Peptides against a protein of PDB entry 4Y8H. Designs and how they scored, part 93

Target 1, 222 residues: chain A of PDB entry 4Y8H
Amino acid sequence: TTIVGVKFNNGVVIAADTRSTQGPIVADKNCAKLHRISPKIWCAGAGTAADTEAVTQLIGSNIELHSLYTSREPRVVSALQMLKQHLFKYQGHIGAYLIVAGVDPTGSHLFSIHAHGSTDVGYYLSLGSGSLAAMAVLESHWKQDLTKEEAIKLASDAIQAGIWNDLGSGSNVDVCVMEIGKDAEYLRNYLTPNVREEKQKSYKFPRGTTAVLKESIVNICD

## One batch from the design tools (peptide; made by RFdiffusion4, then SolubleMPNN)

Design b2_p26_1_s2 (from b2_p26_1, 15 letters changed)
Fold by OpenDDE base, seed 5:
Structure b2_p26_1_s2 (fold): chain B 222 residues (1-222), chain A 26 residues (1-26)
Amino acid sequence: as target 1 above (222 residues)
Amino acid sequence: PTVKSQEELDALRERQAKREAELAAE
């Protein structure tokens, strides 16, 4: 697994590879590792994908309830605290690490959570078996005041570095963009680097490849 | 933010309880 987060001038981007492995076997080439906690708060998960999804759904439900009762938009720090507490409670059973990112009334935020309960804050982060290769790209190319497009490119390049250097990472790149004042943009299969561009032959992807559904996540919190 | 109906809140609570039960059974 390779997951990354990158802050830009007006928000935060997270990205992940889509490879799922069971030992030496690639079980799924298109596993989703980006999970929605709230409309504007997302996480990238590594470890047991099923556990990560279940935990993030639980936290998401709790945050949604809290937001409804308080009539306040969810805060990234609240999600972070709840995730940290849950991971701490299940010490040893959930070998999950997460990047948590989002936008809230206080601004844009990017955090990481390790399985042992430590949290980090940064302008750019990488986790997973491909994290070293990803971090090398981030450290080399990150700058202040990145544009949205530059941040997406940087995050994608970092994931690709992880894919090329780690057998546990691969397949496609998923991206989620959270910009202040906008709805989150989930870009499923933003890149498909392992598609051997056969130089000459237009490999017509069979019709059933579901189009990049721009899921505009509509703010349900009216 | 329109106060979600009590029905929507109850549905969220039920979904939460179900997810908690699923996590506890794992």
Scores: peptide ipSAE 0.018, ipTM 0.453, DockQ to the pose 0.031; fails the geometry check
Fold by OpenDDE base, seed 1:
Structure b2_p26_1_s2 (fold): chain B 222 residues (1-222), chain A 26 residues (1-26)
Amino acid sequence: as target 1 above (222 residues)
Amino acid sequence: PTVKSQEELDALRERQAKREAELAAE
């Protein structure tokens, strides 16, 4: 699994590979690893798929209730705190790690949460088995004031690096874009690399070289 | 904010529904 987050000038992008691993066997399956907490707050999950889904649903329900009670748009930091508390409470039972991102009235945010409940903040993050390869791409190409398109490309390139260097699987890349003042855009199957490529020696991908094979856009207006 | 369990959330939803019903009956 490889998940990434990238901040850009007016929002945040998260991306994930869609590999399904059952033990040592990598199945060529397209499973969604991006989960909606609220309309403008999403997470990328890794670990046990059931755990990540259950946690995100629970926190989503909590956030919804809190938003209704306060008559305020949900905050990313609120979701972060709830996720952190939940993961910490069930330490040892839940083996999930998450990238949490979104936009709220205070701006755009990008965080990560480890299974033991620790949190990080950054302009770019990667987690999972391919995270080192992904991070190499992010560190090489991230800059301040990225455009939306540059951030999507960077996130996608980082995921691809993770895919190619981890298992060389033909997994797809899903992307979610959260831009200030806009609805979240879920780009399912943004990339569908079907060819097992050899382990790349270089993790540096030039910008703009990511081929988009398939794109499905779903606007979340709930 | 503190995370509420599903059971606690369900209880809160039930209480809210009761309050809304009471308000609607007024």
Scores: peptide ipSAE 0.025, ipTM 0.487, DockQ to the pose 0.026
Fold by OpenDDE base, seed 4:
Structure b2_p26_1_s2 (fold): chain B 222 residues (1-222), chain A 26 residues (1-26)
Amino acid sequence: as target 1 above (222 residues)
Amino acid sequence: PTVKSQEELDALRERQAKREAELAAE
């Protein structure tokens, strides 16, 4: 697994590979690792897929209820707190680690949560078995005031580095873009890299983009 | 990675709360 998050000037991007492995076997070549908590709050899951899905669904439901009762858009920090509490409570039973990102009336946010409930904050993050390769790309190319397009590219390049350097990562790249003042844009199979290039020091990956399925997430409460 | 400590996270939450209050007052 390789998951990344990148902040840009007006929002945040998260990305993930789509490979699911069970031991040495590729169980699913197109596993979705990006999950919606709310229309503008998404997470990228790593670890046990079932645990990630269960946690995100539970928190998503609670956040939705909270939003309905308060008539307020969900806050990323609220989702983060709920996720932390849940993961901490079930430490050792849940093997999930997450990148949580989104936009709310207070701005754009990017966090990571480990299975034991610890959190990190950053402008860019990577998790998973391919995270080292991804982080090398992020550290080399991240800068302040990235544009949306630059952030998508950077995140995608980082995922591809993970894909090429890790057997547990691969197949396609999913992307979710959360920009302030806009609906979230989920880009399923944003990249479908066909060619495994060997560890090139340059981390320049040929863009093999296949058909992008775009889903715009609209707030139902308007 | 610009990893922020728990203290930085708490400071962020405080700033967010302040911004929320400002937005609610508009």
Scores: peptide ipSAE 0.000, ipTM 0.233, DockQ to the pose 0.026
Fold by OpenDDE base, seed 3:
Structure b2_p26_1_s2 (fold): chain B 222 residues (1-222), chain A 26 residues (1-26)
Amino acid sequence: as target 1 above (222 residues)
Amino acid sequence: PTVKSQEELDALRERQAKREAELAAE
């Protein structure tokens, strides 16, 4: 997995790849790793798929109830606190690594949470097995006062670095944009760089035919 | 993310599809 978050001048962007793995096997090529906690608070998840989904749903439900009770838009820090407390309670047994981002009446926010409940704050963050590849892009190209478009590009470029360099990452790029004063913009499959050309019609070769995929003639000159 | 089984993957896909449908209806 490669997940990233990038703050921009008026909000925050999160992005993720879409590969799910089962050991050495690609289990899913188009897994959704961006989860809605509330309308304007989203997270990206790395680690165990079931754990990331379960924890984000639980906190999402609790945030919704809290929002209804208080008649207020939920705060990102409230979601962060709930996630942190939950993960800490389980002492890292929940394999969830999260980038949590959103907008609320206090502004735009970007946080990360590790499975043991530690939290970080930053203007740009990456997590997952592709995080180093993503961070190399982020460190190289991040600047202050990014536009929305620049932040989307930077986030997507960082995810693509993970896709190309990390075996645990692959396929597509999902993006969610949370801009102050706007609804969240969820861009499922924002980029699809690995669209396999439609399998040429499977010519059912007769049983016993080995398809020659590529022939290279190397002339060995004596 | 990692999945432990095909059953887990199928369940995940079902939940994802449900969420996508909910988001599209909003």
Scores: peptide ipSAE 0.327, ipTM 0.859, DockQ to the pose 0.813

Design b2_p26_1_s3 (from b2_p26_1, 15 letters changed)
Fold by OpenDDE base, seed 2:
Structure b2_p26_1_s3 (fold): chain B 222 residues (1-222), chain A 26 residues (1-26)
Amino acid sequence: as target 1 above (222 residues)
Amino acid sequence: PTVKSQEELEKLRERQAEEQKKLELE
């Protein structure tokens, strides 16, 4: 599994490969790993897909109720806290990790929840078994003031790098774009690479660049 | 649904802001 998040000038993008793996074996190449918490708050989940979906639905329901009670749009931080509390209080035995992203009245946000209970914030994040390869792409090509299109491409490229690194074969890539002032755009199967025909993508680092990779979670069993 | 008071909303906002800052500093 590889999941990424990328902030851009007016929002945030998350992306995930859609493969379901049992160890190194791809069981399904079209499993959704992006989950809607609220209309403008989404997460990318890694781990047991069913558990992640169930948790996100629960949190989504709670967020909706809270929004109604407060007459306020949901906050990404609220979703983050609820997810964190639930995952680690009630399901702490599950080695799940999430990227949580969205837009709210306070702006665009990108967070991660790690299996050990920590949370991170950043302009770009990658998690999963292909996260190192994905992060290499992100570190190399991320820049300030990305456009929406650049962010989508970057996220997709990062996922692709992760896919090839992890399984050496292609899978579908889902993308969700959350832009301030707009409806969320879920791009299911944004990329549908043919496993048999897809060439391994190579990524080159800029000349003279010493990339310092940020910490990412790598799960071999994803 | 029970609408929260303005005070409660403000407190919630403050807590959210604090949490955001905490996360950014981690």
Scores: peptide ipSAE 0.018, ipTM 0.379, DockQ to the pose 0.018
Fold by OpenDDE base, seed 3:
Structure b2_p26_1_s3 (fold): chain B 222 residues (1-222), chain A 26 residues (1-26)
Amino acid sequence: as target 1 above (222 residues)
Amino acid sequence: PTVKSQEELEKLRERQAEEQKKLELE
């Protein structure tokens, strides 16, 4: 697996390969690895797909309840802390690592969480079996004041590097863009020759949530 | 995009470390 995050001038992009492998066998070529915590806070998950999804859904529910109770937009750092505590508490039982990213009233944020609960902060991050190859691309090409489009391209290029250099990485790329002042954009199969049906569980937020998710499917081949 | 210099990467890492410290305090 390969997951990446990239900050740009007005937000943050996360991306993930979509392949799930069991040993040398590709179990699923289009497994969703991007998970919504809140409308403007997303995770890229790796490890076990089931664990990452379950964790992010749990945290998402708690964040939503907290937001409603406090009448405040969710903060990325709050989601991070909750995820960190959960992963730390269940370390050894949950083999998940995450990139957590989003926008909130304090700006754009990009974090990573390891399975044991440690966290990192950065302008660009990569995790997974293809992370070294991805990081090589990120380190080479990341710059300050990236545009949205440049960040998407950089993230996708990094994922592709991970795919090509790691047999355990996915075949397709999913992207989520979180820009300040805008709705999050989930770009499923941003790079793929074949579009498959969406596997992400639909989560409807209660009435009164202001943030909207825009989803699009783009099929782009290299 | 252009390849970053080693110095630029080091500066970026320093900033990341500062942000990390802030995160640990939260």
Scores: peptide ipSAE 0.000, ipTM 0.283, DockQ to the pose 0.021
Fold by OpenDDE base, seed 1:
Structure b2_p26_1_s3 (fold): chain B 222 residues (1-222), chain A 26 residues (1-26)
Amino acid sequence: as target 1 above (222 residues)
Amino acid sequence: PTVKSQEELEKLRERQAEEQKKLELE
């Protein structure tokens, strides 16, 4: 699995590999998937699919209620805290790790939560079995003041590096873009890499070399 | 949808930095 997050000049992008459950290639039982917590707060979850889904739904419900009571837009840090508390409480039972990202009145945010409840902050993050390869791409190409398009490309390239390094083939890439002042943009099956390559310690992809194969856009608004 | 000015973005980044600092302290 590989999940990544990338901050850009006006928001944040998260991406995840989605393993194919079909075909002769044995996929890990652990899945990566993007989940909506609120209209402008999303997470990339990896680990047991049921765990990530259940956690994100619970937190999403709680945030919605909180937003209604306070008449305030939900904050990413609130979601982070709730997720952290939940994962910590059930540390022995939940094997999920997350990248949490979004936009709120205080700006754009990118965090990670490990299965044991620790959190990190950064301009770019990667988690999962392909995270080293992904991080190599991120570290090589991330810069200050990325555009939206550059961030999407960087995130997808990083995921692709992770996929090729980890699985070689049989995965898709989902992307979610959260830009300040705009609705969240979910890009289903942004990439469908299915070419097996020899595994390497890391991959580096030139910008602009990854083409969009499939795109399904869902605009999420509050 | 609105694009924030550089000044507005800087202010938001400052707020973000403050929140991040709080998180790191916890």
Scores: peptide ipSAE 0.000, ipTM 0.300, DockQ to the pose 0.020
Fold by OpenDDE base, seed 4:
Structure b2_p26_1_s3 (fold): chain B 222 residues (1-222), chain A 26 residues (1-26)
Amino acid sequence: as target 1 above (222 residues)
Amino acid sequence: PTVKSQEELEKLRERQAEEQKKLELE
């Protein structure tokens, strides 16, 4: 498993491989390793997929309720703290590592949480069995003021490096783009086309990519 | 886990592009 996060000039991208490696058996089940906490806050999970999903769903529900009560958009740091507390509380029981990312009224954020409760902050992060290979790509190509397209490509390349390291074949990458002032874009089975030309401003998704789910928060404020 | 070379990454990208073309033809 490989998960990555990359900040760009106006937001953050997270990506994950869609393959579950349970030992030598490649389970063909595309388990989504990206989880929605809120419409603009997502996480990527490394480790036990079931544990990650359960935790993120719980936190997501709590954040949603909190947001409704306060009539405020949820903050990434709130999600981070809640996740951290849960992971710490269940230390040893939850073998999960998380990358938490999103946008809120304070800006774009990218964090990682380790199973023992430590957190990290960075412009780029990688976790999982392929994290070293992914990090090599990130360190080599990350720069300040990345565009959205550059960040997506970088994240995808990093995941591909991780996948190659772990399995040596196939690349299914899920990507979530969270840009300030926009809805989150979830790109399932994203394959970065070998765009030889550095300059192509328009990232054309291959036709086989499933439709971007735009989620809008409808504030029912009474 | 071994750090993969840029060449290996390029090969992977090429294979992905080929697979994508196959999917588009199907």
Scores: peptide ipSAE 0.000, ipTM 0.192, DockQ to the pose 0.030; fails the geometry check

Design b2_p26_1_s4 (from b2_p26_1, 17 letters changed)
Fold by OpenDDE base, seed 4:
Structure b2_p26_1_s4 (fold): chain B 222 residues (1-222), chain A 26 residues (1-26)
Amino acid sequence: as target 1 above (222 residues)
Amino acid sequence: PTVKSEEELKKLREIQKKRLEELEKE
């Protein structure tokens, strides 16, 4: 799994690959690795997909209740604190890493949370098995005044680098754009495997290279 | 949240495909 977050001039973008490998089987869970906490606060999950979903759903419910109680729009920092506390309490039980991002009345925010509850802040972040490859792309191309389009591209490129490093094949990429003053924009399957598979077919393999021609994709989404 | 229509997603994918094709030429 590779997840990334990128801040741009007026908001934040998060992206995730949607494939998981279980042994020789590539499980294409068309399961969004992006999780909505609130309309304008989203998470990208790395680690056990079930763990990330359960955690984000719980926090989402709590944030909604809190928002109703306070009559205020949810804040990213509130979600962060709740997630951090939850992950800390269940150290070793929840194998989840999260990127938390969103917009609120105080602006745009991008955070990461490790399984043991530590947090990081940045303008760009990557987590997961492909995070190093993704980070290389981010570090090379990030700048302070990215446009929305540049940020989407950068996030996508970073995910692709991570996917190539981890799986060596194309995967679906989900993207969520959270811009100040706008509704969140969820781009499901922004990149599809078909586009990348065509890329693989275009590779001229050296003599003696055996192409892997068959991948069995099993949908096992609950 | 706003979810893009399939048509809009198709357009975005086409743009991305072109970018990938350009990368393959390098």
Scores: peptide ipSAE 0.000, ipTM 0.202, DockQ to the pose 0.033
Fold by OpenDDE base, seed 1:
Structure b2_p26_1_s4 (fold): chain B 222 residues (1-222), chain A 26 residues (1-26)
Amino acid sequence: as target 1 above (222 residues)
Amino acid sequence: PTVKSEEELKKLREIQKKRLEELEKE
């Protein structure tokens, strides 16, 4: 599994490889999925699908309640803290790691949480079995003042590098874009790389080489 | 595309870390 986050000039993008049950390859019990915490705060979770979903739903409910009581828009740092506390409390029972990202009145944010509760922060992050390959792409191509489109492409390229390194083929890429002042855009199956390639430790993708095979946009206005 | 140096990456991370700390205190 591979999850990534990329900050751009006006927001943040997260992406995850979604393992589809293709062929005899026993899909690792670990799946990466994008989960909504709040309308403008999302996470990319890797681990047991049921665990990550349940955790994000719980935190989402708490964030919603908190927002109602305070009459304030949810903060990414609040979600981060709640997730961190929950994962720490249930360490050993929940083998999940997360990238948490979003936009709030203080700006755009990108964080990661490890299963043991440690957190990281950056302009770009990768986690999972393909994270090294993904990070190589991110480190090579990330720059300041990325456009939304450039960030989406970079995140997708990074995930693809991770997929090819780890699985060789057969995973889809989901993307969520959170731009300041806009609704979150969930791009399901943004890419469906089906070409089997030899596992490589590092992949380099020239700009413009990533083909969008399928795009499904869901605007989250709630 | 130029690969960023480890030093540059460290600086970026430090900036972000400070920002996080500030936000968590609010």
Scores: peptide ipSAE 0.000, ipTM 0.265, DockQ to the pose 0.023; fails the geometry check
Fold by OpenDDE base, seed 3:
Structure b2_p26_1_s4 (fold): chain B 222 residues (1-222), chain A 26 residues (1-26)
Amino acid sequence: as target 1 above (222 residues)
Amino acid sequence: PTVKSEEELKKLREIQKKRLEELEKE
């Protein structure tokens, strides 16, 4: 699994791979790892998919009730606190880690939560088995004042790096964009790098030629 | 894009740490 978050000039982007690995078998299942807490607050989950979904639904319901009661738009920090408390309470049972992001009246926010309840804040974050490769991309290319498009690209590139370097990371990339003053934009299957390109025609290589499959040299170093 | 300098990364970590401390107080 690889999940990332990237802040940009007017909001935040989160992205996740879609591969579900059940044991040694890469299940060809397009599992959504992005979950809506509220209209403008989303999380990217990793760990047990069922646990992540259940937790986010619970928190989403509570946030909605709280919003109705207070007549205020939900705050990302409130969602963070609720998630943290829930994960802490169920320590040892829920092996989930999350990136929580969104926009609220106070601005755009990006946080991470580990299963043991620790939280991080940053302009860019990466979690999961492919997180090191993703972080390398983020650290190399993140800058202040990213545009929405640049942030989406950066998040997607980071996820792809995770996919390529981690057999447990997904084949597709889901993206959610939360921009201040706009509705959240959920981009399912924004990138489908492992779409089985049509069987390239069996190039009968003459005896002795090793078919070099497509070396996609991702020039990470600009 | 040039790899962020170690100094820039350090500054970013300091900002993150401060924000985390603020969040822990809430």
Scores: peptide ipSAE 0.000, ipTM 0.244, DockQ to the pose 0.021
Fold by OpenDDE base, seed 5:
Structure b2_p26_1_s4 (fold): chain B 222 residues (1-222), chain A 26 residues (1-26)
Amino acid sequence: as target 1 above (222 residues)
Amino acid sequence: PTVKSEEELKKLREIQKKRLEELEKE
């Protein structure tokens, strides 16, 4: 599994490989999925699919309730704290690590949470079995003031590097873009790289085949 | 701020409770 987050000039992008979600392939107990906590706060979860989904739904529900009672937009740091507390409380039972990202009235945010409860903050993050390969790409190509498009590309490239390192074959990449002042954009199957037979040492990212399959803009009406 | 109905809040609380119970059993 590989999950990444990348901050750009006006927001944050998260991405995950979708190996566990595709077809009859023996669902590795480890899956990476993007989950919505709130309209503008998403997480990339890696580990047991059931654990990550249950945790994110619980936190999402709590945040929604809190937002309704306070009439305030949810904050990423609140989601982070709740997730951290929950993961810590159930340490040993929940084998999950998360990247939490979003936009709120204080700006754009990118955090990670490890299974043991530690948190990290950065402009770019990578977790999972392919995290080292992904991080190499991120460290090499991240720069200040990335555009939205550059950030999506970078996140996708990083995930692909992680996939190649782990499986030696292509897999689907999901992306979620959270831009300040805009609705979150979830890009399912942003990349569907074909299984390349040859162990090409140099993964040349093909420029330009953005097959945007389905853009579902979920307008969450406040 | 869409004022969610009391019914929607009740449903959310029930979902939350069920999820919490499921997580506590694991």
Scores: peptide ipSAE 0.012, ipTM 0.372, DockQ to the pose 0.028; fails the geometry check

